# Peptides against a protein of PDB entry 4JHK: the designs that were tried, part 8

Target 1, 212 residues: chain A of PDB entry 4JHK
Amino acid sequence: EDYKIQSFDLETQKLLKTALKDPGSVDLEKVSSVIVDQSLKDQVFSREAGRICYTIVQAEAKQTNGSVFRRNLLNRLQQEFKAREETRKRSTQEWVCLVSFICNIFDYLKVNNMPMVALVHPVYDCLFRLAQSDALKNEEEVDCLVLQLHRIGDQLEKMNVQLMDELFNLLRDGFLLQEDLSSMGRLLLLEILEFRAGGWKLSDTAQKYYYS

## One batch from the design tools (peptide; aimed at target 1 L74 Q78 A118 L119)

Design b1_p17_1 (made by RFdiffusion4)
Pose (drawn by RFdiffusion4):
Parts: C-alpha cells; sequence; structure tokens
Structure b1_p17_1 (pose): chain A 212 residues (1-212), chain P 17 residues (1-17)
C-alpha cells in the first residue's frame, strides 16, 4: 500500500500512481527513468522502490503481457551499475543509494517466483566494493553493506556460495587487521559475522548485545 | 513469464559481454 513516494513532485506522484493501475496509458520509459533518478537521490526511496517497481511490472504483465517497464528499468540500472565507481567518487550518498536500490530490486522483482540471476554477480560486485579497506573506513558504506547482507544475504548465498565465502573473508580481514575501521564499523561487522554464522538470523542474545 | 525470462536472460548476456 505504501510505496514511499512522498519525496516526489506532486505531478510525478500522479504519474506513478497512474502507472500502477493503467501502465499502458503512461510512458513506461519515462516512468522507469524518474524512479531510477529519484532512487539515487533519496535514501528512504532507494531501500523501498522495489515495491512500486514490482507492482508496475505485474500490472503490465496483467494488462498487456508486456515487460517494457521491467526492461527499461533493468537497462537503466545496468547503466548506473556500470558507472558505479564514478558515482562513488562524486557522492558516497548516491553510491550507497544505488546499491540499496539494486539490492531492493533483487529482493522484490522475481522471475517466475525465482530471483533474477542477472543481478547476482552485479550485487556481489557492489558488496565486494563495500568490503574493500577504502570503503570500510566509512561507516556510511559499512552501514550499506550490512543492510544488504541482512535483507538479501541469505538469497544471495544460495545463488552463489563461493562469492559469499570470499566476501566474508574480507569482512574478517577488515575486522582484525584494519586500523582505521571505526568502533561503529567494528560493531557492524561483528554482528554480521555472527548473523551469517547463525544461518542468517539474529540470536536473542545478539539482539540484546548489539541493538538498543 | 516468458517475457520476464527474456528480459532477465538479455540483461545477463549484456552484463557478461
Amino acid sequence: as target 1 above (212 residues)
Amino acid sequence: SSAEETDDDNLLESLES
């Protein structure tokens, strides 16, 4: 029900609500463009845009059996994904928004009730980037890393375990060996090591130790 | 659906190229 589009221009809110009911009546290319555009600019929307994207994708399949919106969205995201390093240099905030959005799409948009394999490697590409020492020194990026691992970390491991294993080696490495990793960065990494070792769940005791 | 699978396959091939 709540797609979290309050950050949008009033005219665009109308455009988006219209696409949910009558996709054929609207420019789905323009619709996908305004969603990707806003997703890079607003944090709340980047971690929630998957809901509205899914609703529109299903509406098009139902109304016209088409997947034009899905296509425009995936191709636009691919372009942002390809330019990820440049976007990271320009704005850490935009970069973590891109990762949150890509990961939200992996979580919401399914293909025949299965995850899109097209996004498996790209998501790992993003999380490996966050696990690097130049990214871990920024609590903003560590926060982004662990958000994705909490949300889709389990699904991702099923698609590819080898990558999740090597990724968590970098997490242990940065935890033990890196010195400019902050206190908050240390708490976040320790919690995610326990989280994964516990089968992608938070124990009652860890809940008490880590979180208010 | 078939259209969604095509989009997924096309995106995967594009990323691998």
Fold by OpenDDE base, seed 4:
Structure b1_p17_1 (fold): chain B 212 residues (1-212), chain A 17 residues (1-17)
Amino acid sequence: as target 1 above (212 residues)
Amino acid sequence: SSAEETDDDNLLESLES
């Protein structure tokens, strides 16, 4: 199976490839750090990061019945989540990367084929933050919000429909009442409102855009 | 809610349970 790790140097690529096949032979703390650091810099990588993380978790479980990688990963995730407001103030780009990373971990890192329940509230907290008026005026944050809802909205709703209803009430109010939205931001909000109303179903074109 | 805040503060513990 091929993984999109071309953005790393050759040594790091070898490290990641080894972790995927023989996790017991590498420093899994280092591996987790590398993945998180890159995910905080590159939003596109965050999706691949989720898949990579899942594979490493499964490989370690099978090889040693261990969970060192997952523990380190989740520890780092917790630290970044706690500091999310400081991250947002420092860099919008890093903030949206953080949100994307958390959402992709939720999407890919299943336990017994189920989403990790402990990630539900953190994910919603991030999305609710993006749905605040000060964030909705920033097109980059709106892009992130809409992208995550396209990718994991249906799964999140299954976990907590009440929170999803509350979130979409905010999005509706933003769309209708907020005056300082960009034209694109307003269009994106309308699109996501319609997307949920349509049962979270994508067209073939939209599928390629969000999941290729 | 206070419960949600508690879960956020103890993410690792919740994930390992």
Scores: peptide ipSAE 0.023, ipTM 0.585, DockQ to the pose 0.127
OpenDDE base, seeds 1, 2, 3, 5: peptide ipSAE 0.021, 0.020, 0.021, 0.022; ipTM 0.586, 0.574, 0.580, 0.595

Design b1_p17_1_s1 (made by RFdiffusion4, then SolubleMPNN; from b1_p17_1, 10 letters changed)
Fold by OpenDDE base, seed 2:
Structure b1_p17_1_s1 (fold): chain B 212 residues (1-212), chain A 17 residues (1-17)
Amino acid sequence: as target 1 above (212 residues)
Amino acid sequence: SAELEKVDQELLQALLS
C-alpha cells in the first residue's frame, strides 16, 4: 500500500513505514506522537493519518495482539480534545486540524467494521462547537464543519440521529438567522443542509453548483 | 474486536464527560 507521508522528513518516513510493516520494532508511542503532531498542522494529512493509524493498529494486533499504538493515540486524542477550547483560542488552524483528525480517526479506526462508540460524542461535541455562532462566522471553521459532515455525517447519524437533528437545527438557524456569515459560508451551510436532506448524497450537477 | 472496543471506551471515558 502507498501512504502519503512525504510531508515528514526521511527519518520519520522510515519510522512510519516500519510501523506499518513491523510495529513491534519501533517506539509506537513516538509514532503516535508524530502522527498527531503532524495532523494538528496539516488538515490534508489528517485524512491520510486515519488510514495510517488503522493500518498500524491492525498490524500490531496481528503481530502481537497488542494495542500499544492505539492506546497512545487515543490518549493523545483525549488530551487534545480536553484542551480544544484553548487550542481554538490560540489557533483556528490547529483547532480545525484537531477536529479533522478526530473525525478521520472516527472514520477509519473501526472495530468490527463499525465506528468506535466512544468517539461518537466527542465528534459531535466538536461539530456542535463549529456550529456555534462564533464559529460559523469563520469560514475556516465552516469549511471544516461541512467537510467532516460530508465525510462522516451519514455514519454519525446512524449512531445518534437525535444529535444530528440538533446539530442541523443549529446549522439551519445559522443559515437563516446569523447576520455575519460570509457568502461562501452561507452557501456551504445551504449545501450541507441539502446534502443531508438528500440522504447524504449529491448529484454531480449539485457538486458543480456549490464547488465549481 | 468487541473486547478491544470496551477497552478503548474505558480509555476514552473522559472524552464523554
Scores: peptide ipSAE 0.044, ipTM 0.713, DockQ to the pose 0.636
OpenDDE base, seeds 1, 3, 4, 5: peptide ipSAE 0.030, 0.041, 0.041, 0.038; ipTM 0.701, 0.709, 0.705, 0.698; seed 1 fails the geometry check

Design b1_p17_1_s2 (made by RFdiffusion4, then SolubleMPNN; from b1_p17_1, 12 letters changed)
Fold by OpenDDE base, seed 3:
Structure b1_p17_1_s2 (fold): chain B 212 residues (1-212), chain A 17 residues (1-17)
Amino acid sequence: as target 1 above (212 residues)
Amino acid sequence: SEKLQEVDEELLKALLE
């Protein structure tokens, strides 16, 4: 299986490749830091990061029955999550990358094919923050919100339907009542409302209308 | 793996803050 790590320098690529195959031979704290750092810079990489992290976790478990990588990863994630408001104020781009990363870790870093329960509320907290009025007016944040809901919304709803209902109440109100939404932002909110209403599925007609 | 199923309670609390 190929991993998209071309954005890293060659030395770091080698480090990551070694971690994927022989995690016991590398500094797994360093590996986790590198992955998190890059995920905070590149939202596209965040998706790949989840897959990479899962593979390293599995490799370490198989090799040494250890969990050093996961512990370091989650510890760093905890730190970034705690500082999320500061990150948002500093850089919208880094903020949406952080959200993307957390969501992708939720999506990929499963245990026994189940989501980590510990990540459910943090993910919802991020999405709720994106659903606030001050965030909905920013198209970049709306893009992130809608993208994550497309990716993991169905899984999140299974974990807590009440929170999902509350979240979508905010999105509905934003769509209907908030005046300073961009045209695209409003369109995206309408689409995601329709997406959930359709059982987290999108018709071909809707796909062309919203994303062509 | 049993270790993979373990969640640090302190980490959990911190993530929920």
Scores: peptide ipSAE 0.033, ipTM 0.695, DockQ to the pose 0.603
OpenDDE base, seeds 1, 2, 4, 5: peptide ipSAE 0.029, 0.029, 0.032, 0.031; ipTM 0.689, 0.685, 0.680, 0.689

Design b1_p17_1_s3 (made by RFdiffusion4, then SolubleMPNN; from b1_p17_1, 8 letters changed)
Fold by OpenDDE base, seed 3:
Structure b1_p17_1_s3 (fold): chain B 212 residues (1-212), chain A 17 residues (1-17)
Amino acid sequence: as target 1 above (212 residues)
Amino acid sequence: SESLEEVDKELLESLLS
């Protein structure tokens, strides 16, 4: 299986590849740290990170019935989430990468082929934060918000339609009433409103953009 | 066996803060 890990040096790539195939032979705490660190720097990798994490979790479970990687991953995620406001203040880029990573973990780290219920509210918390007025005025945050909703919005709605309705009320109000939105931000909000109204379905071209 | 979600439930619940 092909994993997009070109952003790492060759030594780290080897570490990750080994973790994917033989997790018992590597330091899984180190592996988790490397994945989280890179996910906080590269939003594109954040998408791939979800798939990588799922594969390592499954490989370790199969090999030793262990959960060292998952435990370390989630512990680090917890730490980053708790510090999310400070992260946002320090770096919008790191903040949107954090949101992207959490959303992608939700998307890929399935249990019995279903999303983890425990991640639903944390994901919504991130999206609601992006939907606040002080965030909507920042195009980078709007980009992140809309991207995540394209990728996991349908799944999240199935988990809690009430929260999704409340979220989209904020997005609608932002689109209609907020004065300091960028032109692109406003267009993105309109597009996501229409996307949900259309049953979370995209054209082939749009689907390629958001899911590839 | 207990699901991964159940095993990590307490940890993940802390993300609700």
Scores: peptide ipSAE 0.024, ipTM 0.645, DockQ to the pose 0.574
OpenDDE base, seeds 1, 2, 4, 5: peptide ipSAE 0.021, 0.021, 0.022, 0.018; ipTM 0.620, 0.604, 0.603, 0.603; seed 1 fails the geometry check

Design b1_p17_1_s4 (made by RFdiffusion4, then SolubleMPNN; from b1_p17_1, 8 letters changed)
Fold by OpenDDE base, seed 3:
Structure b1_p17_1_s4 (fold): chain B 212 residues (1-212), chain A 17 residues (1-17)
Amino acid sequence: as target 1 above (212 residues)
Amino acid sequence: SDELEKVDKELLESLLS
């Protein structure tokens, strides 16, 4: 199938395409680095990145029964996660891209068709950070938070309903009590509160928007 | 796959602290 990698130059596109079909012929550490770097710049790509990563993981497993790419990817992800507060201070855009990327890796990089348990707490940590008062006042962070919850909220809840309850307590309080929310931010919080209350299910139109 | 997840979990151990 086709992958949305138009944001890369032609040489890098070729590298990625080769990694997808013949991972043993490329430097998988370099490939992982390229994917992470771009995911930190482009939130739209971060969604595609999850799918790309999964495909490369499967291709390497099939070809050599190896896990070099996966190991390098997760190692880099760990580094970025550790530095998340510094990233947030430096660039809100990079911060929300990081969160988006971690969430999309959680969504796509499954083991035996199940989410990686190791990613559950890191994902929640990111979402809880977005749910703090200093983040909720920023519409860009609220948008990221709501988008991720639309995409993986149901899966996360299945992994730990207690954390999800605690998270949504913060969102409810933010919606009701926080004074410096933007109008759109407040609407987004209301929508996601209703979304969960409705069993994490939306109309076909909303489905296309959040899961495109 | 279970073995890979176990290894990955150990690799990501610092993310939980």
Scores: peptide ipSAE 0.030, ipTM 0.678, DockQ to the pose 0.634
OpenDDE base, seeds 1, 2, 4, 5: peptide ipSAE 0.023, 0.024, 0.026, 0.024; ipTM 0.580, 0.642, 0.685, 0.660

Design b1_p17_2 (made by RFdiffusion4)
Pose (drawn by RFdiffusion4):
Structure b1_p17_2 (pose): chain A 212 residues (1-212), chain P 17 residues (1-17)
Amino acid sequence: as target 1 above (212 residues)
Amino acid sequence: SDDEHLQELIEEDIANA
C-alpha cells in the first residue's frame, strides 16, 4: 500500500501511481529513470523503492506480458553500479543509497519466485567495498553494510557461501585490527558477527545488549 | 567480459520472468 513516494514531485506521484495500474499507458523508460534518479537522492526511498518496482513489474507482466520496465530498471541500475566508485567519491550519501536500492531490488524483484542471480555478484561487490578499511572508518557506510546484511544477508549466503565467508573475514579483521574504526562502528560489526553466527537472527539477549 | 556476462544474466532473468 505505502510505496513511500512522498518525496516526489506531485506530477511524478501521478505518473508513478498510474504506472501501477496501467503500465502500458506510461513511458516505462521514463518511469524507471525517475525511480532510479530519486533512489540515489533520498534515503528512505532507496530502502523502500523495491515495493513499487515489484508492483509495476507484476502489473506489466499481467497487462501485456512484457518486462520492458524491469529491463530499463536493471540496465539503468547496472550503469550506476558500474560507476559506483566515482559516485562514492562524489557523495557517500548517494553511494549508500545506491547500495540500499540495489539490495532492495535483490530482495523484492524475484524471477519465478527465485532471487535474481544477476545481482548476486554485484551485491557482494558492493558489500566488499563497504568492508574495506577506508569505508569502515565511516559509520555511515558501516550502517549501510549492516542494513543489507540484516535484510538479505541470509538470501545472499545461500546463493554464494564462499563470498559471504571471505566477507566476514574482513569484518573480523576490521574489528580486531583497525584503529580508526569508531565505537559505533565496533558495536555494529560485533552485532553482525553474532547475527550471522546465530543463523541470521538476533538473539533475545543480543537484542537487549545492542539496541535500545 | 564481466560486464557482458552480467548483461547476459540480466537478460536471462528477464526472459525467465
Fold by OpenDDE base, seed 2:
Structure b1_p17_2 (fold): chain B 212 residues (1-212), chain A 17 residues (1-17)
Amino acid sequence: as target 1 above (212 residues)
Amino acid sequence: SDDEHLQELIEEDIANA
């Protein structure tokens, strides 16, 4: 299986490839750190990162019945999550990368084919933050919010429909009442409102766009 | 906040995985 790790230097690529095949032979804390660091810089990579992380988790489980990588990954995510407001203030780009990464980990890092319950509230917290008025006025944050909801909204709703209802109440209010939304932001909010109302089902075209 | 219990939740989730 091929993974999109071309953005890393050759040494790091080798490290990641080894982690995917023989996780017991590498420093899995370092591997997790590298993945998180890159995901905070590259939102496109965050999607691939989720898949990579899942593969490493599975490989380690099979090889040693261990969970060192997952533990280190989640610990790092916890640290970044705790510092999310600082990150947002420092860099909107890093903030949306963080949200994207957490959401993608939620999406890919299944346990017994189920989402990790521990990530549900952190994911919702991120999405709720993006749904605040001060975030909705920023198109980059709206893009992130809508993208994540397209990708994992149905799964999140299954985990907690009440939180999803609350979130979409905020989005509805933003769409209807907030005056400083960009035209695209308003359009995206409307689209996601309708998307959920339609049962979170993507058209073939939309499927390609969001999961390409 | 969710931050306060996240470590515990993570450990619990891992343990129950």
Scores: peptide ipSAE 0.029, ipTM 0.680, DockQ to the pose 0.685
OpenDDE base, seeds 1, 3, 4, 5: peptide ipSAE 0.029, 0.029, 0.029, 0.026; ipTM 0.678, 0.679, 0.675, 0.639; seed 5 fails the geometry check

Design b1_p17_2_s1 (made by RFdiffusion4, then SolubleMPNN; from b1_p17_2, 8 letters changed)
Fold by OpenDDE base, seed 3:
Formats: sequence, C-alpha cells, structure tokens
Structure b1_p17_2_s1 (fold): chain B 212 residues (1-212), chain A 17 residues (1-17)
Amino acid sequence: as target 1 above (212 residues)
Amino acid sequence: SEDEELEKLIEQDIEEF
C-alpha cells in the first residue's frame, strides 16, 4: 500500500516508512509530532494522515502491545482542537487542515470496524463552526465543510442523525438566506444538500474526485 | 480483546475532546 508522504523531505519520509513497518525502532513521539505538524500545513497530507496513523497504531500494538504513538497523537490533537478558534483567527488554512485531519482520524482510526464514539461530537463541533455565517462567506471553509461531509457524512449521520439534521438546517439557511456567499460557495452548498437528499450516494466520477 | 482495550485507551486519551 502506498502512502502519500511526498510532502515531507526524504529523511522524514524514511522515518515515517520505518514507523509503519517497525515502530519500535523509532521515536514515536517524534513521529506523531511530525504528522500533526504537517497535517496542519498540508491539506493533501491531512486527508491521508488518518490512514497512516491507523497503520502505525496497529503496527505498534502488534509489535509491543504499546500505545505510545496513539497517546501522543491524540493528546496533540486535543491540544490543537482546544485552540481551534485561535488557529482559525491566525490562519484559515491551518484551521481547515485541522478539521480535515480530525475528520480523517475519525474516518480511518476505527476500532472493531466502528468509528470512535468520542470523536463524534468533536467532529460535529468543527462542522458546525464551518456552518456559521462568518465561515460560510469564506470559500476555503466551505470547500472544507463540503469535502468532509462527502467523506464522512454518512458515517456521522449514523452516529447522530439529530445533529446532522441541525447541521443541514444551517446549510440550507445559508444557501437560501446568506447574501455574502461566493458563487462557488453557493454551488457547493447546493451540491451537498442534494448529496444528502440522495442518500449520500456519489457517481463513480464524483467518488474519484472526493476520495482520490 | 486487544481491540476493546485499544478502544478503551482511545476513549481515555481523548476524554477532553
């Protein structure tokens, strides 16, 4: 399986590859820090980071029955989540990368093939923040919101349909009532409204766009 | 099981989310 880690320098790529195969031979705290730092800078990596993290978690568990990587990863993620409003104020790019990363962790870091229940509310909190009027006027935030809903919306709805209904009420109102949406933002909101109404089903072409 | 233990640890690790 190929991992999209080309955004790292060659030395860091070697570190990550080693962590994937032999986690006991590397500093897993350092590995987790590197992954989180890069996920906050690069959305392409951020959307793939969950898969990498899941593999490292499994590899460490099998090798030593340890959880050093996961503990450091999630602790750092908690810190970033708590500071999300400050991050948003400082950098919209870092904010949407953070949301993408949290959503990707939710998508890939499953236990017994089930989503982590503890991440449901944090994910919704991020999506609700993106659905506020001050965020909907920013095309970059709308892009992030719609992308995450395409990727994990069906899973999230299964976890809490009431929150999903509330979220989509905000999106509908934004689409219909908010005056300062960009043309693209308005189109994206319409598309995601239709996507859910259609049962979260994508065409093959659309699936490639959102998942490749 | 190992997966159940991992789930418990994950829940503990992200308790403050």
Scores: peptide ipSAE 0.027, ipTM 0.632, DockQ to the pose 0.105
OpenDDE base, seeds 1, 2, 4, 5: peptide ipSAE 0.023, 0.025, 0.024, 0.023; ipTM 0.614, 0.623, 0.624, 0.615; seed 5 fails the geometry check

Design b1_p17_2_s2 (made by RFdiffusion4, then SolubleMPNN; from b1_p17_2, 6 letters changed)
Fold by OpenDDE base, seed 3:
Structure b1_p17_2_s2 (fold): chain B 212 residues (1-212), chain A 17 residues (1-17)
Amino acid sequence: as target 1 above (212 residues)
Amino acid sequence: SEEEELQKLIDEDIANF
């Protein structure tokens, strides 16, 4: 399988490729740090990061039955999550990258094909933060919120439908009542409301209408 | 808290290591 790691320098690319095939031969703490650092800079990479992380976890489990990489990854993730409000204040871009990364880890880093239960509330916390009035007025945060719900909303709802209902109540209220939404932000909220209402599906016509 | 739940995941991972 090909992984999109062209954004890294050649040395780091080699490190990642080695980690994917022979995780015992590299510093897995360093590997985890590199992946997290890049995920905080590039939201597009965060999706690929999830796949990479899953593969490294599986490779290490197969090779040594170890979990050094996952432990280091989650430790770093926790550190970033704890500092999420400071990150948001410093850089909206880094904040949405953090949310994207956490959501993609939830999506890809499954155990026995099941989501990690302990990530459910942290993911919802991030999404609820994006659904607050001070975040909904920022188009970049709305973009992130809607994107994550498109990717993992169905899975999250299966884990906790009550939280999903509460989240979408906020989104509906934002769409209907908040005055300082951008036109695009309002369209995105409407789209995601319809997406869930349609069973987490959207027609091709609707997709083109909102995203063309 | 959400932070505590994430810590539980990490602790579980460490326990399995």
Scores: peptide ipSAE 0.089, ipTM 0.730, DockQ to the pose 0.470
OpenDDE base, seeds 1, 2, 4, 5: peptide ipSAE 0.058, 0.032, 0.076, 0.032; ipTM 0.717, 0.689, 0.717, 0.664

Design b1_p17_2_s3 (made by RFdiffusion4, then SolubleMPNN; from b1_p17_2, 7 letters changed)
Fold by OpenDDE base, seed 1:
Structure b1_p17_2_s3 (fold): chain B 212 residues (1-212), chain A 17 residues (1-17)
Amino acid sequence: as target 1 above (212 residues)
Amino acid sequence: SMEEELQKLIDEDIENF
């Protein structure tokens, strides 16, 4: 299987490739740090990172019945999550990358084919933060919010429908009442409201209207 | 808290080592 890791230097690429095939032979703490660091810089990579992380977790479990990588990954994730407000203040780009990464880990890093329950509230917390008025006025944050809900909204709702209802109440109010939304931001909020209402899918007509 | 829930998962992983 091919993984998109060409953005790393050759030494790091080798490290990642080895981790994917023979995780017991590398420093898995270093591997986790490299993945998280890059995910905080590149939102596109964060999607790939989820897949890579899942593969490493499975490889380590199969090879040694260990979970060193997952432990290190989650420890780093916890640190970044704890510092999320500081990250947002420092860089909107890093903040949305963090949210994207957490959501992608939720999406890919399943246990017994189920989402990790422990990540449900952290994910919702991030999405609720993006749904606040000070975030909704920023297109980059709205883009992130809508993208994640497209990717994992149906899964999240299954985990906690009450929180999803509360979240979408905020989004509805933002769409209807917030005055300083950009035109695109308002359009995206409307789209995601319709997306959920349609059972987390878009009709062909809606797809064309919003994205074509 | 959310942080506590994540810590619980981490602790469980440690226990399973």
Scores: peptide ipSAE 0.065, ipTM 0.710, DockQ to the pose 0.436
OpenDDE base, seeds 2, 3, 4, 5: peptide ipSAE 0.029, 0.023, 0.026, 0.024; ipTM 0.634, 0.611, 0.618, 0.614

Design b1_p17_2_s4 (made by RFdiffusion4, then SolubleMPNN; from b1_p17_2, 7 letters changed)
Fold by OpenDDE base, seed 3:
Structure b1_p17_2_s4 (fold): chain B 212 residues (1-212), chain A 17 residues (1-17)
Amino acid sequence: as target 1 above (212 residues)
Amino acid sequence: SMDEELEKLIEEDLENF
């Protein structure tokens, strides 16, 4: 598999590649920290980080039956989640990267082939924050919201349909009632409303856009 | 399992936030 790690310097790329192949030979706490740090800076990486993390988790499990990487990763993720409002205040870009990263971890890090239950509410909390009026007027936040719902909305709904209904009530109200939405923001909200109404089914074109 | 322990810890910490 090709991992999108070109945004890292060469030394860090080597570290990540080594972790993917031989996790026992590297400091997995350092690796987890590097991944989280870069996920907050690089939107392209943040949406791919879950796949990389999954591979490292599987490699460590196979090699030593250990979970050092996952433990450190989730601990750092929790710290960043707790500080999400401060992150949003500091940088919209870092905030949407954080949301993308959390959603990607939810998507890839399964426990017994099931989503981690502990991540369900954190993911919804992030999406609900993006669905508030002050966020909906920001195209970058709307883009993030819609992208995550395209990728994991069906899984999230299976975990809690009541929260999904509440979330989409906010999105519908935003689409219909909020005056300061951008034209693109309004189009994105309409698209995601229709996407869910259609049973979360992607066209071939949409699949390429959101998953390639 | 370790996964279950992590989930519990995350949930407990988030509930206290």
Scores: peptide ipSAE 0.028, ipTM 0.639, DockQ to the pose 0.110
OpenDDE base, seeds 1, 2, 4, 5: peptide ipSAE 0.025, 0.026, 0.026, 0.023; ipTM 0.655, 0.633, 0.668, 0.633; seed 4 fails the geometry check

## One batch from the design tools (peptide; aimed at target 1 N112)

Design b1_p18_1 (made by RFdiffusion4)
Pose (drawn by RFdiffusion4):
Structure b1_p18_1 (pose): chain A 212 residues (1-212), chain P 18 residues (1-18)
Amino acid sequence: as target 1 above (212 residues)
Amino acid sequence: SATEKAEQLDKELAESLS
């Protein structure tokens, strides 16, 4: 019900609500463009845009059996994904928004009730980038890393365990060996090591230790 | 079908990202 589009221009809110009911009546290319655009600019929307994207994707399949919107969205995201390093240099905030959005799409947009394999390697590409020492020194990026691991970490491991294993080696390495990793960064990494070792769930005692 | 179009798009995107 709540797609979290309050950050949008009033005209665009109408455009988006229209696409949910009557996709054929609207420019789905323009619609996908304004969603990707805003997703890179607003944090709340980047971690929630998947809902509205899914609703539109299903609406098009139902109305016209088409997947034009899905296509425009995936191709536009691919372009942002390819430019990820440049975007990271320009703005850490935009970069973590891109990662949150890509991961939200992996979570919401399914293909025949299965995850899009097209996004498996790209998502790992993003999380490995966050696990690097130049990214871990920024609590903003560590926060982004562990948000994705909490939300789709389990699904991702099923698609590819080898990558999740090597990724968590980098997490242990940064935890033990890196010195400019902050206190908050340490708490976040320790919690995610326990989280994964526990089968992607937070124990009652860890809940008490880590979170208010 | 819609499902076949979605699977095909997923395949094309995986290939494009490779």
Fold by OpenDDE base, seed 1:
Structure b1_p18_1 (fold): chain B 212 residues (1-212), chain A 18 residues (1-18)
Amino acid sequence: as target 1 above (212 residues)
Amino acid sequence: SATEKAEQLDKELAESLS
């Protein structure tokens, strides 16, 4: 299985591969740190990191019934989340990578085949931040917002429909009222509004319109 | 193209909301 770790140096790749198979033989704090660091730098990796993390979590659980990796991962994630405004100010790319990573962790890192309740608020907080006027004017942030909602919107709604309604009120208002949206940004907002309205899927007609 | 659709949408919205 390809975990898309080619962006790491060979030594780090070896570390990650070992963590995937024999997590007890490596420093899992270091592994978690490396994954988070790379997820903030590499958008492609940030989208795949959730799967890698889940695999390591499962491997450790099976090997020792431990949760050292998950604990360290979530602790580091919490640190990055707390500093999200500073990250956004420093680098839009790192910010959207962070959001992507958090959303992917939510998507993949299940507990008893259920989303982690503790991640619901952090995910919504990130999405609400992307839905603010100062973020909606940035196409890169709109891309991130819409992408995450396509990926995990249905799951998030099941966790808290009230927050989802509030979020989409912001998106609707942005679509209709915000003057400094890019044309593409406005199109993306309309698409995601229709996507949710259609039960988190697009009709054939809508599919042709947006993706022809 | 997506760009053309986006621009057309903006035009339609401007007309509708004017």
Scores: peptide ipSAE 0.108, ipTM 0.761, DockQ to the pose 0.012
OpenDDE base, seeds 2, 3, 4, 5: peptide ipSAE 0.101, 0.095, 0.105, 0.106; ipTM 0.753, 0.745, 0.760, 0.762

